# Designs tried in a protein design run: peptides against a protein of PDB entry 1ZZD. Part 53

Target 1, 109 residues: chain A of PDB entry 1ZZD
Amino acid sequence: FQVVNPYLLRDLVDLGIWDEGMKQYLITQNGSIQGLPNVPQELKDLYKTVWEISQKTIINMAADRSVYIDQSHSLNLFLRAPTMGKLTSMHFYGWKKGLKTGMYYLRTQ

## One batch from the design tools (peptide; made by RFdiffusion4, then SolubleMPNN)

Design b2_p11_7_s3 (from b2_p11_7, 4 letters changed)
Fold by OpenDDE base, seed 2:
Structure b2_p11_7_s3 (fold): chain B 109 residues (1-109), chain A 11 residues (1-11)
Amino acid sequence: as target 1 above (109 residues)
Amino acid sequence: EFEKELEEELL
């Protein structure tokens, strides 16, 4: 089940590059626009997929908001190719940052 | 040790 981000769709239309070819491109690229040469970098930064976002940044943001919420909040992490080293590092980094629950859910590509 | 791993491995 794939849904195009409605804001991304709007911006692609505004750029005048939305067509059937672009639609098929997005499908084959699982929603990623990082490879499109005719899209400004600022839009590429804005419309990163979950696989293109720094998980360290996600942990930092979770730590920032965790001060104000209980342990019921979720922290979802995404790794393309998880290794024991990466998992261990992320776990201890989250701990050091003061996360109450730690990793709630891990997804892999 | 884990700080070093973080620098090297964490995305």
Scores: peptide ipSAE 0.021, ipTM 0.501, DockQ to the pose 0.555
Fold by OpenDDE base, seed 3:
Structure b2_p11_7_s3 (fold): chain B 109 residues (1-109), chain A 11 residues (1-11)
Amino acid sequence: as target 1 above (109 residues)
Amino acid sequence: EFEKELEEELL
């Protein structure tokens, strides 16, 4: 089942825009607030869903962490519409960045 | 190139 992020809920309440309509909106949008015109961009950036985050950034962050760990960490990637091209690109990029494990988990929407 | 494809589709 879907749970509303409690911090997002707090911030929406602080904005004075939380109501039953907003709740239903979040449910229908799978937690995304990117389409809301009355939400500041900084909050939209903060509360990106996994489908709205650049997976390249995730790979970069993983590569940065990898230099300090002995073992490969579990890297989870999310793609809405995966293709062989995308997957190959991700693996290649991860390899280029020096990741011991290019991808451990792939989730799709 | 694969990186270009990644830039176009993942960013």
Scores: peptide ipSAE 0.021, ipTM 0.513, DockQ to the pose 0.452; fails the geometry check
Fold by OpenDDE base, seed 4:
Structure b2_p11_7_s3 (fold): chain B 109 residues (1-109), chain A 11 residues (1-11)
Amino acid sequence: as target 1 above (109 residues)
Amino acid sequence: EFEKELEEELL
């Protein structure tokens, strides 16, 4: 199940690069625009798919906002190929950062 | 150290 991000669609239209080819490209690339040479880097950074985002950064952001929440966050993490080692590392890193829950939910590609 | 492992293995 794939849906084109409406904001991404708008920005691609504004860039004048939206067409059927682009549409098909996005479908085949599972929404990734990282490989497009005609897209500014700032947009590439903005429209990262969940599989392209640093999960360490996600943990850091969760830790930062946890200061404002009394109960544990609902933290969703996304890994292409999770291993016990990775999960353990993430757990301990989250713990070190002060997260009450190291992981709420894990998704894999 | 797990933190180092995380940096090496994760995005």
Scores: peptide ipSAE 0.022, ipTM 0.511, DockQ to the pose 0.476; fails the geometry check
Fold by OpenDDE base, seed 5:
Structure b2_p11_7_s3 (fold): chain B 109 residues (1-109), chain A 11 residues (1-11)
Amino acid sequence: as target 1 above (109 residues)
Amino acid sequence: EFEKELEEELL
């Protein structure tokens, strides 16, 4: 189940580039706008999908806020092309950053 | 460093 981000939709409409073709493009690209030549880089940076965000950054943010939480996070991580090396590095990095638990759930593209 | 080498694989 996938829906278009309503804020992204608004910004694409404001740019005057929203149409049926754009809608189909977003569906086929699983919501990614990174490949669109007519979208400013600022918007591309703003509307990164979970596959386009560094999971290292996600772990860093989780570690930062975990200081204020009694229970460990239900941390969800996303990898396009998982390898044993990546999985291992994620667990070790999470440990290094002081997370109480490692990865709760992994999704792949 | 072992952890550092592994972090090279982290996405």
Scores: peptide ipSAE 0.018, ipTM 0.499, DockQ to the pose 0.701

Design b2_p11_7_s4 (from b2_p11_7, 4 letters changed)
Fold by OpenDDE base, seed 3:
Structure b2_p11_7_s4 (fold): chain B 109 residues (1-109), chain A 11 residues (1-11)
Amino acid sequence: as target 1 above (109 residues)
Amino acid sequence: DFEKELEKELL
């Protein structure tokens, strides 16, 4: 069960590039528009899938929020090809950035 | 029409 992001659908329709071919493309690409040559980079940056977002950025954002919250928030990280080295580095990076707790959940593709 | 397209794409 895959649902196209309604906001992405809106923008693709506004661009005039939405058709059955585009729909099938999104299905095969698991929602990614990064490979589309006729989509502005601004939209590509906006509609990154969870696998295309820098998890370091996610950690940074979490660290920024942590100064204003009473308790540690849950943090979910997504990695396509996790290694122990990557996991360790991410854990300690989060610690270095002042997170009260490390990642709560790791999701893999 | 976006609304019409959205209705069609509720998979």
Scores: peptide ipSAE 0.015, ipTM 0.399, DockQ to the pose 0.014
Fold by OpenDDE base, seed 2:
Structure b2_p11_7_s4 (fold): chain B 109 residues (1-109), chain A 11 residues (1-11)
Amino acid sequence: as target 1 above (109 residues)
Amino acid sequence: DFEKELEKELL
């Protein structure tokens, strides 16, 4: 099932663009607002789905968190179209950033 | 060269 982000819903209502058409659009786009021309870029940057976030950023955040815990926490990575090159570079970057463990879970679209 | 690969492949 799919649930609309309540904060996104609020902001779309505040923009005055929330209606049945917008609801159907979000369903078909799996929650993405990146293609909406009447949404400010700052909101598009804020409301990225997991498929739109840089996985490098995810690795950076994981590295930051790992400093404060004894055991490595889970690292979930998401790629629309993974290649061996991308996977290799991601593993290498994670290692370079000092993560205690490699990729815990990979999900593809 | 993994560094080179990072430039072109890492998201």
Scores: peptide ipSAE 0.021, ipTM 0.447, DockQ to the pose 0.586
Fold by OpenDDE base, seed 4:
Structure b2_p11_7_s4 (fold): chain B 109 residues (1-109), chain A 11 residues (1-11)
Amino acid sequence: as target 1 above (109 residues)
Amino acid sequence: DFEKELEKELL
């Protein structure tokens, strides 16, 4: 089931664009607001769904925080259409960035 | 170059 992000809901209400139509739109778009022309880009960047977030950025963030922990932290990556090439690339990139374990969990849409 | 491939195929 789908749950609307309460913070997103708040911001949409503050923008004055929340209504039943918007609710249905979010449901049909699986929570994505990227296609809404009346939403500031800043909010679009903030409220990316897991499938819209740059996985490279996720890897970079993981590498950055890894310097503060001894054990490897769990890393979840999300790909819409994973291929062996993509997986290999992610593994090697993670390795290059200094991740000890690389990808721990893979989620697909 | 896997980095280039990653940039090409990933978000």
Scores: peptide ipSAE 0.019, ipTM 0.444, DockQ to the pose 0.444; fails the geometry check
Fold by OpenDDE base, seed 5:
Structure b2_p11_7_s4 (fold): chain B 109 residues (1-109), chain A 11 residues (1-11)
Amino acid sequence: as target 1 above (109 residues)
Amino acid sequence: DFEKELEKELL
């Protein structure tokens, strides 16, 4: 089931753009607000769904965290349309960035 | 090159 981010809901209400139409839009868009012209870019950046976040950024963040922990870090990656090229690139990039393990938990849509 | 592919595909 879909769960609406309560903070997103609050911000949309605060913007005065929350209504039944907005609710239906979010449902049909699986929670994405990226296509809304009346939402500031700052909020779009803040409320990206897992499918809208740069996976490169996620890998970078994981690599950064791995410096501070001795245990293997669990890394979940999300791709809308995974390809072998993407997967290979992600794997090698993670390796190159010094991830302790090459274990990636791939989630697809 | 995987790096080029990464920049292309992963934004």
Scores: peptide ipSAE 0.019, ipTM 0.436, DockQ to the pose 0.490; fails the geometry check

Design b2_p11_8_s1 (from b2_p11_8, 4 letters changed)
Fold by OpenDDE base, seed 1:
Structure b2_p11_8_s1 (fold): chain B 109 residues (1-109), chain A 11 residues (1-11)
Amino acid sequence: as target 1 above (109 residues)
Amino acid sequence: SDDYPEVLKEA
């Protein structure tokens, strides 16, 4: 995925806070603006990275897509601080949701 | 058919 969402870039430019320093900051934060105090909360709510979105929600979305397509690609999950218990729960949850390929790739920050 | 992976692959 891209470090900086192009729409986020636009909004940051509109706020007048985009510069090289901001770019480097976002790179180090993997695209997250959650830590920026001068960014409106509405933008923080809008722009959540794959690390910030509930993985349960990601699984739900994947399951919804599987209704319409025969997915050949496995579901990729992203966790900042995974635990074995959480991974197990996610695994079983994915199965219960009827994912055709289930959870395959795990990416950690 | 549904496929339940036995092992997660860390990337």
Scores: peptide ipSAE 0.006, ipTM 0.303, DockQ to the pose 0.050
Fold by OpenDDE base, seed 5:
Structure b2_p11_8_s1 (fold): chain B 109 residues (1-109), chain A 11 residues (1-11)
Amino acid sequence: as target 1 above (109 residues)
Amino acid sequence: SDDYPEVLKEA
């Protein structure tokens, strides 16, 4: 499988910070650049992994899509370290936002 | 952000 997003790779090369050390770092961090001090915040925001995107934002988008869809889309959530409390909060928030179905798919890292 | 009410987090 592809470890590094090709567009991210290009941008890191353009920044002049790509090297073997960076490559190994990304591998150990599962592609996350959030911890890199020499990467602009703008790029960090752009290249958030599925584990780093706000789950609340995902729910908001799902709720917005539900206005136009029947069963073609589902709510997929990605949590690094899910807790019962967090899952409950997310479920109730989704319900409050008008999601017609509960959590369809949950992936954990 | 993933900020939810504390009351829900502890439920």
Scores: peptide ipSAE 0.013, ipTM 0.387, DockQ to the pose 0.382
Fold by OpenDDE base, seed 3:
Structure b2_p11_8_s1 (fold): chain B 109 residues (1-109), chain A 11 residues (1-11)
Amino acid sequence: as target 1 above (109 residues)
Amino acid sequence: SDDYPEVLKEA
């Protein structure tokens, strides 16, 4: 089941926009607030879901970790609608960034 | 949301 991020809940309450309608909206949007007009962009940036974070950013973070550890930590990527071209680009980008191993898991919504 | 291991994708 889905649980609302407690920090997000707090911030939405602080904004005065939390209600039953908002709750149902978040449920249908899998926790995403990106489409809400009454939410500051700063909060939208803070609460990006795994589907909304740049895959390049994820790869960059993984590459940063690889500087300190061996490639025992797998790279997991999340894509809404992956294409072969996108997957290929991601693999090569990971290699370019120095990842010793490629993507281990691909998750699609 | 499904998980697709790369080894299965490449097979």
Scores: peptide ipSAE 0.007, ipTM 0.267, DockQ to the pose 0.056; fails the geometry check
Fold by OpenDDE base, seed 2:
Structure b2_p11_8_s1 (fold): chain B 109 residues (1-109), chain A 11 residues (1-11)
Amino acid sequence: as target 1 above (109 residues)
Amino acid sequence: SDDYPEVLKEA
């Protein structure tokens, strides 16, 4: 089962859009609010799921951590709808950022 | 920007 982020719940209540319909919507969308037209983009950015977080950002964070952590730490990327173009760009971007080890795990939804 | 550079996409 999935649990709604309590802070997300609070913000949705504050927006006055929380109801049973919203609850069911979130269940069907695996917690994503990206498709809601009545939610500010700022909140959408704040509450991105693991599948919605910028992969570029993840790579940047991994590269930054690699400065201090041995390369045994795995780079895990999550893609909802991967394309060959996106995978290729991710590979080259990772290389550009100096990741000593390539992508360790790629998970898709 | 969260987008990868176009140069990388085409590589």
Scores: peptide ipSAE 0.016, ipTM 0.395, DockQ to the pose 0.400

Design b2_p11_8_s2 (from b2_p11_8 with D9A F11A)
Fold by OpenDDE base, seed 1:
Structure b2_p11_8_s2 (fold): chain B 109 residues (1-109), chain A 11 residues (1-11)
Amino acid sequence: as target 1 above (109 residues)
Amino acid sequence: DDDWPEVLAEA
């Protein structure tokens, strides 16, 4: 299930732009505020959804942590439109970055 | 920035 980020809710209320229309907008946009013209860029940068964050960066951070612990079974990746080709690229990239295994959970929108 | 080339490994 999806829950509105309570901090995002607070900030939208503080901006005075929270209403039923905004609520419905967020639902249709899966929580993304990137398309809202009346929201400061700093808030857009802060409240990126998982679909708006580089998964390559996620892999990089996981690789850095893997030096100390084996987190191959806990890594979650998010792609809007995954293909086998993309997954293969991600697998090899992870391997190249030193991940112990290619094991991860994939979520799609 | 994500850039995943469409590459298939051997099955």
Scores: peptide ipSAE 0.130, ipTM 0.694, DockQ to the pose 0.327
Fold by OpenDDE base, seed 2:
Structure b2_p11_8_s2 (fold): chain B 109 residues (1-109), chain A 11 residues (1-11)
Amino acid sequence: as target 1 above (109 residues)
Amino acid sequence: DDDWPEVLAEA
C-alpha cells in the first residue's frame, strides 16, 4: 500500500508543497502527480506511475535485453482502457520487436 | 494507451 514513492515524497517536501491535503490528493490519484499545477514538468516526467509510462517504450527496453532475461520472467504491460484494437496493435508490435509469445502479461487499471 | 492505434483484431 505504498502510495507515494519515497523519493517523490522527499521532492515534494523540498518543494514545500507536502501536507495532509497533498497526501490525500495523491491517494485519490493513485500516486500520480501529473495533475498538479505546482509541480515542475521535469518532476512529472520523473515520477510517472506505470499507467503514465509508454508501454511501447517498455516493450522496446524488454526487447533490447531479452537475450539476457530468464525465460521464467514475464513482462508486465499496463493499459488503462484496453480495447481489442489496442491489444492487437500491442501484440503486433511485440511480435515485430522479437518478443516471444507468452513472455508478457497484460494488466488493466 | 496512446501507443496503440486501433487496428483490426486477428481472425
Scores: peptide ipSAE 0.073, ipTM 0.648, DockQ to the pose 0.274
Fold by OpenDDE base, seed 5:
Structure b2_p11_8_s2 (fold): chain B 109 residues (1-109), chain A 11 residues (1-11)
Amino acid sequence: as target 1 above (109 residues)
Amino acid sequence: DDDWPEVLAEA
């Protein structure tokens, strides 16, 4: 499997901050660069991992797409530490937003 | 942005 986004790798190289230490850091952080002090915020915003993107926003976008096509059945959501309570909240939020189906797949970190 | 309160229902 791919550990590092190839575009992220390129940009880190272009910044001159790519080295073995950086590589090991990314591995331990599951690809997250949010904690790196020497990376511009613009790049941090660009290279958010799925765990760092608002799943509420994902649901909102899926609901917007459902106006044209029914793709809610393929919606994948990501939570680091899911609980039954959180899942219930997410389910009802999606339902309230008009999704025709629930979560297609849930991944945990 | 995510806010998922712990909402539980009785089984």
Scores: peptide ipSAE 0.132, ipTM 0.697, DockQ to the pose 0.311
Fold by OpenDDE base, seed 4:
Parts: structure tokens; sequence; C-alpha cells
Structure b2_p11_8_s2 (fold): chain B 109 residues (1-109), chain A 11 residues (1-11)
């Protein structure tokens, strides 16, 4: 599987901070650069892993897209520690936002 | 940004 986004790799190389140590760090961090002090915040904001992105934002974007196309069957949501209560909340939120169907794919860490 | 309240089924 891909540990490092190829574009992220490019940018890290461009920054001159890519080396074996960085590689090992990213492996242990599952691709997250959020903890790196030598990476600009701009890049941190750009290269968030799925676990670092607000799933509410994902739902919002999906709802916006649904105005033109049906995204219901392609929507993937990621939660670290889901509960039935949280899933219910997410379902209602998606429904409120106008998604034709609720959450279709759920992934957990 | 993510806030998913624990919604419980009504008794």
Amino acid sequence: as target 1 above (109 residues)
Amino acid sequence: DDDWPEVLAEA
C-alpha cells in the first residue's frame, strides 16, 4: 500500500527534508506529517490523512456535489472510534444536508 | 469541526 502520497513525497524532497529518517517517521505515523516541526503549516493543511480530515466537511462537500450528481454510493467516511450513537448522528447530518442516501461506506481505524 | 453527539434510540 501507499504510505506516502506521491505529491507529498515530491514536496518533502523539494523542501530538502526527505531522507531515510523521514521515511521511517512517516511509516510509523501512517503518513501523517502533522507532527513535523520542519514542515510548513500550509503543507500540513494540504496533506491531511483521512483520519485528520473532518468527516463533517466530507459530508458537506458530498452534499454540494449531490446537487449535480448522486454521490451516495461513492461516499466513504472514516471514523476512528465509531459508536451507534455517532453513526446515527452522522446519518441524520447527512440526511439534513440533503444526501439522497445516508452513509454508504464506513471505515474505521 | 466534527461533532457527533451520541444519539440514542428513544425508550
Scores: peptide ipSAE 0.127, ipTM 0.684, DockQ to the pose 0.333

Design b2_p11_8_s3 (from b2_p11_8, 5 letters changed)
Fold by OpenDDE base, seed 4:
Structure b2_p11_8_s3 (fold): chain B 109 residues (1-109), chain A 11 residues (1-11)
Amino acid sequence: as target 1 above (109 residues)
Amino acid sequence: SDDYPEILEEA
C-alpha cells in the first residue's frame, strides 16, 4: 500500500514542497492534497482520491459502459459519509441513467 | 459535484 501516488510525489517534488512534513500530512489525509494551500488547483483536480471524485461521474461512466456490456457488471461506489437520502438519490440516478445492473458495492471510508 | 434529486437528498 502506497499513500502517495508516485506521479503526485513527482509533482510535489517539482514544486519544491515535498518534505517530511508533507509526507506526514498526506499520510494523515489518506493521500489527499485538497487541503493544501500551496498546491495549484489544477493539481488538486488531477489528483482527487476515490473519496473526492464525484460519484455521479462514476455512475455516468458505469452507465456508458453498460451500453457495450451485455452481462451484468458490478459498480463500486465510494462514499465518505453516506446518508439514506444520499444513497436513495444515487440509486435513483443510476436507475435513471439506465444501468443494467443494480449491483452497487458501496464502500465507506 | 454530486448533485442528485433534491427531494431524495432531503428525505
Scores: peptide ipSAE 0.018, ipTM 0.427, DockQ to the pose 0.403
Fold by OpenDDE base, seed 2:
Structure b2_p11_8_s3 (fold): chain B 109 residues (1-109), chain A 11 residues (1-11)
Amino acid sequence: as target 1 above (109 residues)
Amino acid sequence: SDDYPEILEEA
């Protein structure tokens, strides 16, 4: 499998910070660049992983898609460090947004 | 962000 997004790789090369150490770092960080101090915030925002993207945004997108597609599509959420409060909030928010199926699968890291 | 509304507001 590809660990590093090819466009991310390009941008890291353009920044002049790509090397073997960076490669190994990304492997250990599951592709995340959020912890890199020498990466502009713009790139961090652009290359958020599934663990870093707003789950609220994912829910919103799923709700929007449900208008046009069968609700057979599953909603998969990824949480790096879930709390009971966060899970509960997500559940209620999904319900409020009109998701009829709810979460099909929740993966935690 | 992952800031969700208050649970009481959503319930």
Scores: peptide ipSAE 0.014, ipTM 0.435, DockQ to the pose 0.629
Fold by OpenDDE base, seed 3:
Structure b2_p11_8_s3 (fold): chain B 109 residues (1-109), chain A 11 residues (1-11)
Amino acid sequence: as target 1 above (109 residues)
Amino acid sequence: SDDYPEILEEA
């Protein structure tokens, strides 16, 4: 079941914009606040969902981790509308960045 | 909206 990020909830309460309407909005938006005009961009950046984070950023982060850890880590990616070209590019980008195992698991929405 | 997992074949 869907659970609102407790830290996000806190920040929204601190902003004074948390109410039943906001709750319903988050439910319909799967936790995304990107479309809210009354939320600071800083918070939007902080609370990007797995569907909103740049895939390149995810790959970069994975590559950075691989520098310090010997064991190979699986790379999980999330795409709303993947194409074969996009998948291929992500795979090779991961390889280029030095990932040991490349992309293993993909989630789509 | 549900996510749809897919296991990709190793390169």
Scores: peptide ipSAE 0.006, ipTM 0.304, DockQ to the pose 0.056
Fold by OpenDDE base, seed 1:
Structure b2_p11_8_s3 (fold): chain B 109 residues (1-109), chain A 11 residues (1-11)
Amino acid sequence: as target 1 above (109 residues)
Amino acid sequence: SDDYPEILEEA
Protein backbone atom coordinates (compact mmCIF):
# COMPACT_ATOMS: atom_id res chain seq x y z
CA PHE B 1 0.00 0.00 0.00
CA GLN B 2 1.14 3.51 -0.74
CA VAL B 3 1.58 5.77 2.23
CA VAL B 4 -0.38 8.74 0.95
CA ASN B 5 -3.58 8.48 -1.04
CA PRO B 6 -3.23 10.69 -4.12
CA TYR B 7 -6.63 12.22 -3.54
CA LEU B 8 -5.73 12.94 0.06
CA LEU B 9 -2.55 14.59 -1.14
CA ARG B 10 -4.59 16.81 -3.40
CA ASP B 11 -6.94 17.82 -0.63
CA LEU B 12 -4.11 18.56 1.77
CA VAL B 13 -2.48 20.74 -0.86
CA ASP B 14 -5.77 22.54 -1.37
CA LEU B 15 -5.93 23.16 2.36
CA GLY B 16 -2.47 24.65 2.19
CA ILE B 17 -1.06 22.38 4.86
CA TRP B 18 1.01 20.06 2.71
CA ASP B 19 4.76 20.30 3.21
CA GLU B 20 7.72 18.09 3.95
CA GLY B 21 6.81 17.98 7.60
CA MET B 22 3.32 16.79 6.81
CA LYS B 23 4.73 14.16 4.49
CA GLN B 24 6.99 12.79 7.18
CA TYR B 25 4.17 12.89 9.68
CA LEU B 26 1.93 10.83 7.43
CA ILE B 27 4.71 8.33 6.84
CA THR B 28 5.05 7.78 10.57
CA GLN B 29 1.28 7.55 10.91
CA ASN B 30 0.84 5.10 8.04
CA GLY B 31 -1.22 7.62 6.13
CA SER B 32 -3.63 8.50 8.90
CA ILE B 33 -4.89 12.06 9.25
CA GLN B 34 -7.10 11.31 12.22
CA GLY B 35 -4.68 12.94 14.61
CA LEU B 36 -4.42 16.23 12.77
CA PRO B 37 -6.34 18.98 14.54
CA ASN B 38 -6.35 21.36 11.59
CA VAL B 39 -8.07 18.95 9.20
CA PRO B 40 -11.85 19.15 8.80
CA GLN B 41 -13.76 16.21 10.23
CA GLU B 42 -15.39 15.53 6.89
CA LEU B 43 -11.99 14.74 5.41
CA LYS B 44 -11.10 12.53 8.35
CA ASP B 45 -14.29 10.59 7.77
CA LEU B 46 -13.53 10.30 4.09
CA TYR B 47 -9.90 9.22 4.36
CA LYS B 48 -9.68 6.32 6.74
CA THR B 49 -6.81 3.91 6.32
CA VAL B 50 -6.94 0.14 6.35
CA TRP B 51 -6.10 0.39 10.03
CA GLU B 52 -9.11 2.53 10.80
CA ILE B 53 -12.03 0.99 8.93
CA SER B 54 -14.04 -1.95 10.15
CA GLN B 55 -12.44 -5.26 9.36
CA LYS B 56 -15.90 -6.61 8.67
CA THR B 57 -16.08 -4.15 5.83
CA ILE B 58 -12.81 -5.46 4.46
CA ILE B 59 -14.06 -9.02 4.70
CA ASN B 60 -17.29 -8.07 2.99
CA MET B 61 -15.38 -6.45 0.17
CA ALA B 62 -13.21 -9.52 -0.21
CA ALA B 63 -16.26 -11.74 -0.32
CA ASP B 64 -17.78 -9.55 -2.98
CA ARG B 65 -14.63 -9.80 -5.08
CA SER B 66 -14.56 -13.57 -4.74
CA VAL B 67 -17.76 -13.76 -6.74
CA TYR B 68 -15.88 -12.61 -9.81
CA ILE B 69 -12.81 -14.82 -9.57
CA ASP B 70 -12.43 -18.46 -10.50
CA GLN B 71 -9.56 -19.35 -8.20
CA SER B 72 -8.78 -18.78 -4.56
CA HIS B 73 -8.09 -15.21 -3.55
CA SER B 74 -5.93 -14.30 -0.60
CA LEU B 75 -7.33 -12.09 2.13
CA ASN B 76 -5.21 -9.58 3.95
CA LEU B 77 -6.43 -7.97 7.15
CA PHE B 78 -5.00 -5.13 9.15
CA LEU B 79 -5.30 -4.56 12.89
CA ARG B 80 -3.49 -2.16 15.17
CA ALA B 81 -4.20 -4.06 18.35
CA PRO B 82 -5.54 -7.53 17.67
CA THR B 83 -6.80 -9.86 20.34
CA MET B 84 -7.36 -13.56 20.08
CA GLY B 85 -11.07 -13.04 20.46
CA LYS B 86 -11.13 -10.53 17.67
CA LEU B 87 -9.08 -12.77 15.40
CA THR B 88 -11.37 -15.70 16.06
CA SER B 89 -14.42 -13.61 15.33
CA MET B 90 -12.93 -12.36 12.10
CA HIS B 91 -12.04 -15.88 11.04
CA PHE B 92 -15.52 -17.21 11.59
CA TYR B 93 -17.08 -14.18 9.99
CA GLY B 94 -15.01 -14.77 6.89
CA TRP B 95 -16.08 -18.39 6.87
CA LYS B 96 -19.73 -17.44 7.12
CA LYS B 97 -19.32 -15.05 4.24
CA GLY B 98 -18.22 -17.93 2.06
CA LEU B 99 -14.65 -16.93 1.36
CA LYS B 100 -12.97 -19.47 -0.87
CA THR B 101 -9.75 -19.31 1.09
CA GLY B 102 -8.95 -18.95 4.73
CA MET B 103 -7.59 -15.78 6.19
CA TYR B 104 -4.11 -15.46 4.77
CA TYR B 105 -2.19 -12.56 6.27
CA LEU B 106 -2.79 -10.36 9.27
CA ARG B 107 -0.74 -7.20 9.58
CA THR B 108 -0.30 -5.28 12.80
CA GLN B 109 1.21 -1.91 13.60
CA SER A 1 -8.25 -25.17 6.03
CA ASP A 2 -9.50 -23.16 8.98
CA ASP A 3 -6.12 -22.11 10.28
CA TYR A 4 -5.58 -18.68 11.71
CA PRO A 5 -3.70 -16.27 9.49
CA GLU A 6 -0.05 -15.53 9.89
CA ILE A 7 0.50 -12.33 11.80
CA LEU A 8 2.92 -9.93 10.16
CA GLU A 9 4.36 -6.71 11.48
CA GLU A 10 4.16 -3.56 9.40
CA ALA A 11 6.35 -0.58 10.19
Scores: peptide ipSAE 0.010, ipTM 0.324, DockQ to the pose 0.044

Design b2_p11_8_s4 (from b2_p11_8, 5 letters changed)
Fold by OpenDDE base, seed 1:
Structure b2_p11_8_s4 (fold): chain B 109 residues (1-109), chain A 11 residues (1-11)
Amino acid sequence: as target 1 above (109 residues)
Amino acid sequence: SDDYPEILAEA
């Protein structure tokens, strides 16, 4: 099931734009507010979903975590529209970053 | 050989 970010909910309420229609909109948009014209850009930057942030950043964070933990589980990445070129680049980037595993899974929207 | 990630569909 999909749960709305409680902080996002708060900010949308504070903006006075939260209602049932907004709730349904977010559900259909997988939590994204990027398409809303009445939301300040600052909030859009703050509340990017896993589909909207650079997956390169995700790889960086995973690599950083690998320093602190014994990574036995696979890395999970999220791509809305993957291409072979992007997958190849991500693979080599992950290798370059020294990930303990070269195997990761991508979810597609 | 290089392994490419598996692409999974999100439910």
Scores: peptide ipSAE 0.010, ipTM 0.319, DockQ to the pose 0.045
Fold by OpenDDE base, seed 2:
Structure b2_p11_8_s4 (fold): chain B 109 residues (1-109), chain A 11 residues (1-11)
Amino acid sequence: as target 1 above (109 residues)
Amino acid sequence: SDDYPEILAEA
């Protein structure tokens, strides 16, 4: 798999901060740029990894897609550091958004 | 990473 998104690479080059050290940093951070102080927040928001995207947003997208796909298709939720409270919250929110049937896969990093 | 499948059901 490709660790660095090609568009992210381009933007990092444009910022003038791309080098071998940055490459190695991203590898160790699983592609995350959230910890980089010299990256604008706009870019951090744009290039959030699956572990950094709001689970609420993911559920919303899944709910929207469920209108057009078989409900047997699984929703994938990604949690870097799951807690019971967070899991419960996601469950109820999913239900509220119409995901009342079907299977979801909880993935932990 | 570990995958944990769960079934959502209506309350």
Scores: peptide ipSAE 0.014, ipTM 0.318, DockQ to the pose 0.072
Fold by OpenDDE base, seed 4:
Structure b2_p11_8_s4 (fold): chain B 109 residues (1-109), chain A 11 residues (1-11)
Amino acid sequence: as target 1 above (109 residues)
Amino acid sequence: SDDYPEILAEA
């Protein structure tokens, strides 16, 4: 499987920090660069994994799409460690944002 | 830092 985003790989090479050690690190971190001190924050923001992106942002985007489509579309959320309180809050937030179908799929890391 | 506030706190 491809562990590293090809564009991320390019940027890491351009920064001169790509090596075998970096490759192994990314493998163990499932492609995340968030923990790397030698990577600019701008790149960290650009290359967030699905587990690092705010699920609230995902819901916002889904709600925005629902305004322009007739049929309800599936909402997929990815959570590392969901709690009942968090899931309930997510559900109500989606409802508040006017999602027609709510959450179809919940995935955990 | 959490994505969502608790419902009780939000309401």
Scores: peptide ipSAE 0.013, ipTM 0.397, DockQ to the pose 0.408
Fold by OpenDDE base, seed 3:
Structure b2_p11_8_s4 (fold): chain B 109 residues (1-109), chain A 11 residues (1-11)
Amino acid sequence: as target 1 above (109 residues)
Amino acid sequence: SDDYPEILAEA
């Protein structure tokens, strides 16, 4: 079961590029518009899927939260194609940023 | 494609 983001749908309609072909494209691309040449970059940035957001950014955000909240935070990361090197780097980067809890959940596409 | 969760154990 897959649902198109209603706000994305609205913006695509506003751009005048929404049609059945676009719908099928989004379904095959798991909701990603990153590969569409006729979509402004600003919209691509806005509608990044969990697989397209920089994991470093996610780690930074988690670190920021940990400064102000006493509760322990779990870090969930999403990777299309994780490698041992990348996982190691992410772990140490999180540690460097002051995360008390390392990466707890890894999701792969 | 579905996402596949994996619980990571720390050494």
Scores: peptide ipSAE 0.006, ipTM 0.300, DockQ to the pose 0.055

